Peptides against a protein of PDB entry 6GMG. Designs and how they scored, part 347

Target 1, 331 residues: chain A of PDB entry 6GMG
Amino acid sequence: DSDDRVTPPAEPLDRMPDPYRPSYGRAETVVNNYIRKWQQVYSHRDGRKQQMTEEQREWLSYGCVGVTWVNSGQYPTNRLAFASFDEDRFKNELKNGRPRSGETRAEFEGRVAKESFDEEKGFQRAREVASVMNRALENAHDESAYLDNLKKELANGNDALRNEDARSPFYSALRNTPSFKERNGGNHDPSRMKAVIYSKHFWSGQDRSSSADKRKYGDPDAFRPAPGTGLVDMSRDRNIPRSPTSPGEGFVNFDYGWFGAQTEADADKTVWTHGNHYHAPNGSLGAMHVYESKFRNWSEGYSDFDRGAYVITFIPKSWNTAPDKVKQGWP

## One batch from the design tools (peptide; made by RFdiffusion4, then SolubleMPNN)

Design b2_p27_8_s4 (from b2_p27_8, 9 letters changed)
Fold by OpenDDE base, seed 2:
Structure b2_p27_8_s4 (fold): chain B 331 residues (1-331), chain A 27 residues (1-27)
Amino acid sequence: as target 1 above (331 residues)
Amino acid sequence: SAAARAAARAALGNAGLINYYGDLAAS
């Protein structure tokens, strides 16, 4: 019951976290203990620790999306999303492959499409673009300068993003970031902002006007990245879960993972922070737990989802929610 | 039930589940 959600209570600013515990190859803790870690490690504004505000605790209480919400400063809009899809592999497998025993044609096509996405390449594309954006931000003191720098950087790399429309999510992302406009945030100064990354897992078969098979087994044509740019149109992602294929079966609507701005070059060593469900300590779901997973654990996902997108947004450089190095667990 | 199964998966740390308000905000 959605009415069971509770905002976690405040934690003293100087309270240290209890040790995390291992769970399915990831570090796990209860939400209140994550708040303690957050205050010690990620809460800093202009170098000073901050107690997580009631508003931030409320955001966090919403579950996996809450982790990204509190660290990015806004509810995920998912507009600037990237992925990598191997079109040749997809076509070849459909042409030369065959359904497994007991697998329907629709199930086969959905599976082949899912397997044609490369999570690591999608993540690397987002990191590449974020790096370009950060270079464009570095010495730009107004949006015009930022956009000019961005175009120059893209031209130097012969990147297809240079051909995007001025109103595209790529070019409009900064101006549409609330913290960019805030006096104590970016204050309309791009050089005070930095690009950060989070990931969303979701279901492709969300179109209610499509076949039931697509809703059950995936829509092979949905949420593919544009060639050259890697941009994914997320406008049709409405947080609709996979349809059950048998009585009693059910699926979760999405999963969000926070990466931030880690500089670790090896993708497999990067840490992704996410939650299980909204905080309901007195409800059937129980208390919210927070997980810190390595990329392998995060990118593997679950059968609930057949798409993974890597999204770029921006935060003020004065925030420490996206440090260069993230340590898994506690201590 | 389907809902119970989804909740169980979330409780086991397999995925995220938010309330109706959260879904509405994201749509």
Scores: peptide ipSAE 0.027, ipTM 0.694, DockQ to the pose 0.264
Fold by OpenDDE base, seed 3:
Structure b2_p27_8_s4 (fold): chain B 331 residues (1-331), chain A 27 residues (1-27)
Amino acid sequence: as target 1 above (331 residues)
Amino acid sequence: SAAARAAARAALGNAGLINYYGDLAAS
């Protein structure tokens, strides 16, 4: 924990948010005001509005990961992650392309690899899988029924995920979700749960045994999705930031964006909620701010990161942290 | 530093960046 991190104070349950501020196509507000919005819009359990608890406010205070944490109900494990990579584009560009002026070979290869990921297709794959899972959850009152339904759905679509091991994050994700087992959550009833999506941005060059160039400019071979399934092996993600390419340069370790279960078919119109840093109102970083970004703004990412993964987890249907429609900003 | 980068982006209205201490699992 950061020494200057502070848990935001409680907000009265009926306090309405102040208007959000526009920021480069995003809607922005301070964390305390997001809590107010959250209580009005996302806090409902079984249809009843709830005050954000001390525990939830503490989770939120951790920054971008805190937004996903408070809305998903658990710290992100990132085990069930999807992406899309254009292998043909990558090979073609490496063969026929050239480094830009002043660009090293390693920098060129890292950039080409980054550009060979299709964020929209990765997101769509996650949404596709989430939809399959949601259908499998319907009317399934035990895990066995859920798994049977899931396998049937995958078989019908000839989806390569049907070949995953039973211990795969794909099949084990539900049973490993704490809220699934909670009495007031899923209560071990899959039909009381729904699939939700968040995204993580991170650096590919995290292998300390690899070359310095890979740590500086990216590892072109790292964190690629498996063919057919789109699954990304996230086991090697240790939250290690990009290495500096020049003296004094520094990068952050990750970014998280919360999507939930929006039904908007147009990816460009979906809203992603994320935070800038941990809440330090009396520290050098200052107060935490929360941003609600459209997909274009979210998926653009930063130079700190060359990978984006779209992760599926589960929440109880009784929670309203993942509504069908998310409105950007306030009012 | 990572913290400085986060602060700079915060000032510019760019979002989603935390340092090492923002990751409970890593801390």
Scores: peptide ipSAE 0.027, ipTM 0.689, DockQ to the pose 0.247
Fold by OpenDDE base, seed 4:
Structure b2_p27_8_s4 (fold): chain B 331 residues (1-331), chain A 27 residues (1-27)
Amino acid sequence: as target 1 above (331 residues)
Amino acid sequence: SAAARAAARAALGNAGLINYYGDLAAS
């Protein structure tokens, strides 16, 4: 229960992390040790190390979403989300493929839809857009200038995003970022902000009015990216988990992975930071653990989810929660 | 349950996910 959640205690600013533990190709540590690493590596504001505040520790304690929360400075809204879906592959497999032994038609269709998403291409699209946004931010000292720059960049690249409505998540994301408005953050100056990326895994079959089969095996038509833009309408994502397919079965509602603004060109070498569950050291779940995973490990996901989205948000350039290079584990 | 699944993953040392109650909107 949520009542079991505990805020991790403060760690001295000068305390160095213990070594991370290898775990299935990932680097893993307990949440308090991650706080130590965070303070040494990611806590910097204007080049100065900061102790993780009680508020930040509380955010972090919420698990995988907490990792993204503490590093982005905001609870994820997931409004500006991208994915890649191979429509031709999907149609072809539905037409020419057949259910596996023991697989229902609904299960087959859900699986085929899941497999038709390309996580790497979705990630690359998000990175492409983030780069465009960063160029638009660089010399913009007000939102109007940012938007003008953004449209120019998109026009130059003949990007379909140029046709998005002014109120779309794509154009409104910056103004809706709390840190953009903060005096010690963006201070309403786009050039003080940078685009960052995180990823969310979730279940497609969240519509309560849909069939039980869709809730159990996925909704093949849900949360597909728009052609050309790659934008995913996340408005119907209500953090509803997959419905059980057998008595006693249960699924987790979502997973979040923090990427930030790494410049590593090889997607496979990028590092994704995420947590296993909310911090409950005295509860059945136990202490929260933090994982630093390579893209391969992150993008694999779990059977709990059939959708992955790559989301863009913004943080002040003065924060070091999204450095150009992220080192996996410790030391 | 979601909590049980998360606990199982944690016990195995595998990368896991927060359960439904870990969501601020849901808790």
Scores: peptide ipSAE 0.027, ipTM 0.686, DockQ to the pose 0.227; fails the geometry check
Fold by OpenDDE base, seed 5:
Structure b2_p27_8_s4 (fold): chain B 331 residues (1-331), chain A 27 residues (1-27)
Amino acid sequence: as target 1 above (331 residues)
Amino acid sequence: SAAARAAARAALGNAGLINYYGDLAAS
């Protein structure tokens, strides 16, 4: 492992992207070409195209997290995360199921836990909550009004989130968003902000004090959503990868996918933007590539991860990094 | 290694990742 990361060069504002290439059901392009697309489609501030700044290009160069970083305006904190877990399925399978041939008990339990998560339901929960938040934001011109609106919305829907503590990430997320406080961002006006969604894939077995089996095969009890709310406590996620199960095996620490605020009702038709690795055109990893994947491609994940969380954050409405419709690829 | 894993994923046209060095630099 090395840090051969390079910041992609600036692209002229009016440079049109080259066509994306199809790759296993997703659209793929090199990072420089994504910058071109980004400038044409997502760069708009108050309706005006912007050249991606050096800072933004540097953020982007970090790979999968870079895509979420540049579009959300901040490095992901992952505090307001949602998932869906089928407790009954989990208990039933543990009780009545059996390890596969050659599968250890720990591996079996880890797999069963992983399979008990429903990515689509987790995503839908995040969308539901984001919708509630957006309604609360719409006519609120200070944080107090926003919080009052939010509580009213939750009460009307009999949502368990209404019982969350005031210190919960659910209620504190907006005030903790840098762009909310920026003069050219929200300027402390909730009605200038909107909720957006990204996803993180990560490993459950991150507790260094736990058994080796949990680190290798997953911790079945870790990072489960709270019943009723769907909130996941992400405080113990420290970007620790899965432990090798055999000599020479290695796993990566996380994956991030950007959804934004698409209005497509069919989850399967939503587009998720993500990167492969940090940009190292002269290094062993090579140039960074950006992928635009449908939900099924994104949510499939990898064996590196056994958890998927859907995270809500906020961006100014003046940004076009989270449009209602995302078109896959180019043209 | 994480880098090797990322490269393997990239070769398959699947999403790769940043290693912990990149994460440390970004966070």
Scores: peptide ipSAE 0.027, ipTM 0.689, DockQ to the pose 0.214; fails the geometry check

## One batch from the design tools (peptide; made by RFdiffusion4, then SolubleMPNN)

Design b2_p28_3_s1 (from b2_p28_3, 11 letters changed)
Fold by OpenDDE base, seed 2:
Structure b2_p28_3_s1 (fold): chain B 331 residues (1-331), chain A 28 residues (1-28)
Amino acid sequence: as target 1 above (331 residues)
Amino acid sequence: SDDDIINGYKGLATRAATEAALKARAAA
């Protein structure tokens, strides 16, 4: 139960982490040790190490979302999300394919839809957009200048995002970022901010008015990216987990992975940081563990989820929670 | 194993936990 959640204790600022352990191709450690690493590597504000505050430790204690929360500085809103979907593959497989032995039609359609998403292309799209945004931010000292720069960049690249409404999450994302408005953050200066990326895994079949089959096996039509832009409407994501397909079966509502602003060109070499569950050292779940996974391990996901979105938000450049290079594990 | 990670997630990322997180955000 969530009532067993405990905020991890403070770690001394200069305490070095214990070594991470390998776990199925990932680097794994307990949350307290991640705090130690975080303070040594990611805590820097204006180049100075910071002790993780009680508030930040509390955010972190919430598990998978906690890692993204503490590093982005806000609870994920998921408004600016991207994915890639192969419509031709989907249509072809539905037309010419057939259910596996023992697979229902609904299960077949849900599986085909899931397999029609390309995680690598979705991630690539988010990185492309983040790059455009970062160029627009570089010399912009007010929001108007940022938006003008952004439109120019999009026009130069003939990007379909240039046609988005001014009220679109794409254009409003910066102004809606709390750290942008903070005196010690962006202070309303776009050039002090940078775009960062995280990923969310979730279930497509969340519509209560839909069939039970869609809730059990996925909604093939839900959470598809818009053609041209790659934008996913996340407004219908209410953190509802997959419905059980057999007695006693249960699924988790979401998973979050933090990427930040790594510059590694090879997607397979990028590192994604995520947690397993909320911190309950005295409860049945036990202590929270943090994982640093390569893209292959992260993008594989779990049967709990049939959608993956790559989300853009912003943090102050003075924060070191999104460095150019992330090293997996410790040391 | 990946199964161990999943099992650790099962029942933990509950709607209640999400709501608590949202409330915590609002209180901050």
Scores: peptide ipSAE 0.025, ipTM 0.690, DockQ to the pose 0.093; fails the geometry check
Fold by OpenDDE base, seed 5:
Structure b2_p28_3_s1 (fold): chain B 331 residues (1-331), chain A 28 residues (1-28)
Amino acid sequence: as target 1 above (331 residues)
Amino acid sequence: SDDDIINGYKGLATRAATEAALKARAAA
């Protein structure tokens, strides 16, 4: 099966994309056509349009993660992740709610936990933090200045993140970004970088030492955000899919959606770019397709997943992979 | 790793599940 993945061929730099197809509120196209759009819209380095490189096309070919990979410039590490969880709702529903007809206790608890997450609030928290980071980056010409600015911004906002350890992913994220250190990237200058956001959907029940029920129906206690900060400990995310609940059932290990740095204030109008699977034009899965979805369509996710995290990383400002405005589809 | 990515999609279910989910959302 690993042999089925194929790197999409190069597309001429000036080739215009074919129109995207409507797909139940989304815009959808084959990966090769997305490459064409990417070259026209997102490929710019220092204001100059670029052909997607062989390496970038290879990254993209990995599917949903590939879209985030090619646009962020690195494989997602997911270290700086945010979510929103309503603890009161969770406790209240567990206490006063009841399993639905045919629903086991484990299914009930897993569902209640899933429903206690608020994707919109999680996204808004990530955007808030990204904004703080961008302000801290703006005039900082070394990492020390960036960190000092960040602490000041957090103090001014009375944000609980100000209490995070210096070794926290929150403070170490920039220094751990390869493009920050690259000569043609940040060149160790924070003011040349900007914060960007992507989202990951995944399964909570990944602990092999836990009960089978948790692996099948979710672990209600797993991957909750810390109170005040909204930070999610992603260290236990090992890309393990949901366990089958019936014979023949199978689940996907994750989904990734690219947001970047859109400035649209209305979350419902933001565009999320994602892929369906790795590119296998000669295999059973077929060619990779790329979707541009509104937040509503993205955040709903699939039954494969019961967690959604919104992750912050950084890219050079010279890249156009995260523009202020993203238009859905083509033209 | 490559294995982590590929292993997650070994089930034919990804494309079919996606399409089914999209159709379900459109009907809602």
Scores: peptide ipSAE 0.022, ipTM 0.669, DockQ to the pose 0.313
Fold by OpenDDE base, seed 4:
Structure b2_p28_3_s1 (fold): chain B 331 residues (1-331), chain A 28 residues (1-28)
Amino acid sequence: as target 1 above (331 residues)
Amino acid sequence: SDDDIINGYKGLATRAATEAALKARAAA
């Protein structure tokens, strides 16, 4: 129950974090300690570290989405999402593969679809697009210039995104970013903004009008990337969890992982920051924990989810919530 | 384990958090 959620208390600006601890290949700490790290490493505005505000602490307290929320400056809209799907693999496995022992046809198809997504290629596509956007932002001092630059970049690369509608999330994403319009943010100057990436894990079988099997085992046709662009239509993602297959079984609605704008070329060495649940130190759930995971650990996901999307949004360059290099854990 | 986190705690927390967060976003 969200009623048990508590906003973590303020941490002194100069308080150093306690060491993180290993947790299943990840670096783990309690949310209060993450706030300390955040203030030392990620809080900087125009080069000056800041105490995490009460509002930011409140956002953070919402768990996995809270980590992305506090670092991106807005609740995730997930409108500009990318993935990679191997259609040939999918078709081949459906044709030539066989259900496992005890696996239903629907379960088999759902699993095959899940396995046909390539998380690394999806991530790389998002990074590629983010790079294009960053080049378009770099010398653009108004939105019109940004859009022109973006179209030119896409044309030069023969990227199918050049054919997207002007009203698509791809072209409207910057305009719809609150921090872009803020005086202390972008101030309507694209060159003051940069593209950043986060990831969302979610369930494909969210259509209530579909079969129960799809809700339980996944909808093989749902949330596939468009050919050429890699764009995923996220409009039907309503944060509906996987349906239980047995009484008492329950699944999570989503998971969010924050990447930002790391420049590490090796995907396997990139760090993803995420939370377990909302902060409830006095409740049954307990204190929120924050994890810093390598890509391998993040992209593995959970059985609760059969889709992974990599989403692009924007933050002011003056923020340090998305540095070029992220160090896992502390110290 | 990661499964324990998801199945035991994250699921319930995420549902509650989602509703609250969505309401907050809609109000903004």
Scores: peptide ipSAE 0.024, ipTM 0.677, DockQ to the pose 0.110
Fold by OpenDDE base, seed 1:
Structure b2_p28_3_s1 (fold): chain B 331 residues (1-331), chain A 28 residues (1-28)
Amino acid sequence: as target 1 above (331 residues)
Amino acid sequence: SDDDIINGYKGLATRAATEAALKARAAA
């Protein structure tokens, strides 16, 4: 219910957060306490901490997407998305595998497709591309220089992304980032920006013209990455949830997790920040909670979703919403 | 859109399902 959403109140700039609590292998806290941590750790502009603005608190109040929204500075567009799909595994399992007891053929195919995505490889691909982009940004003082650097880097690595159209999300992502054009942001200087990563979980069976089985159990052919590049066409993602498989069953439309620009080489040790739902302290959902999960906890997802994408966007280097090291929980 | 964000959550049913999934992970 849209009427139940409330913007969290402002927190004093110097208020320290209360300790996080462990929850099913992750660190968890209420949204108000996350704001306190955010102000102490992530709020810095040019090295100076800032109070979270009313606008930012409103963004945050929308739940899981709100965490990514406040830290990236814009509502996720999901245009530059990566994943990894094992086509051989998929084909082999369909050929040699069998449905489980009580599992329909459609359910089997949907499950096999879901299991054929490799979240770790998808994440690593996004990190690889982000690294290339960051090298291209480093000494580029206009977009033309950035694009030239990017093409050179891709050529040196023999990366298939070098063959993407100039109008593709890959090459247009920077110029379409609002903070890049802001005076106190990038100010049209690529060298003031850095690539960051977030992840989205969503449902593959969103095509209303397809079979009911695909809407219930997944569309095995939907949202696969392009070979070579790993790019996922997200244009058909309309935030439509999974269809119920039994009476009274309901599913969430998406989940978002914020990674930023952590430098931890071991994927299993990276921290992902996400929210459970929109903030409704006086409603049935209750107050919004924020979770800081390790990669294994994040990447496992929920039965609500059968796709995971890792998305690249950009933020000004002067922001501290994407530090090299993220500490899980508090203290 | 705002509607897409809000309509994705189904109150107690959604929360209960999420919690159950988290508990299942912890047990695994």
Scores: peptide ipSAE 0.023, ipTM 0.674, DockQ to the pose 0.313; fails the geometry check

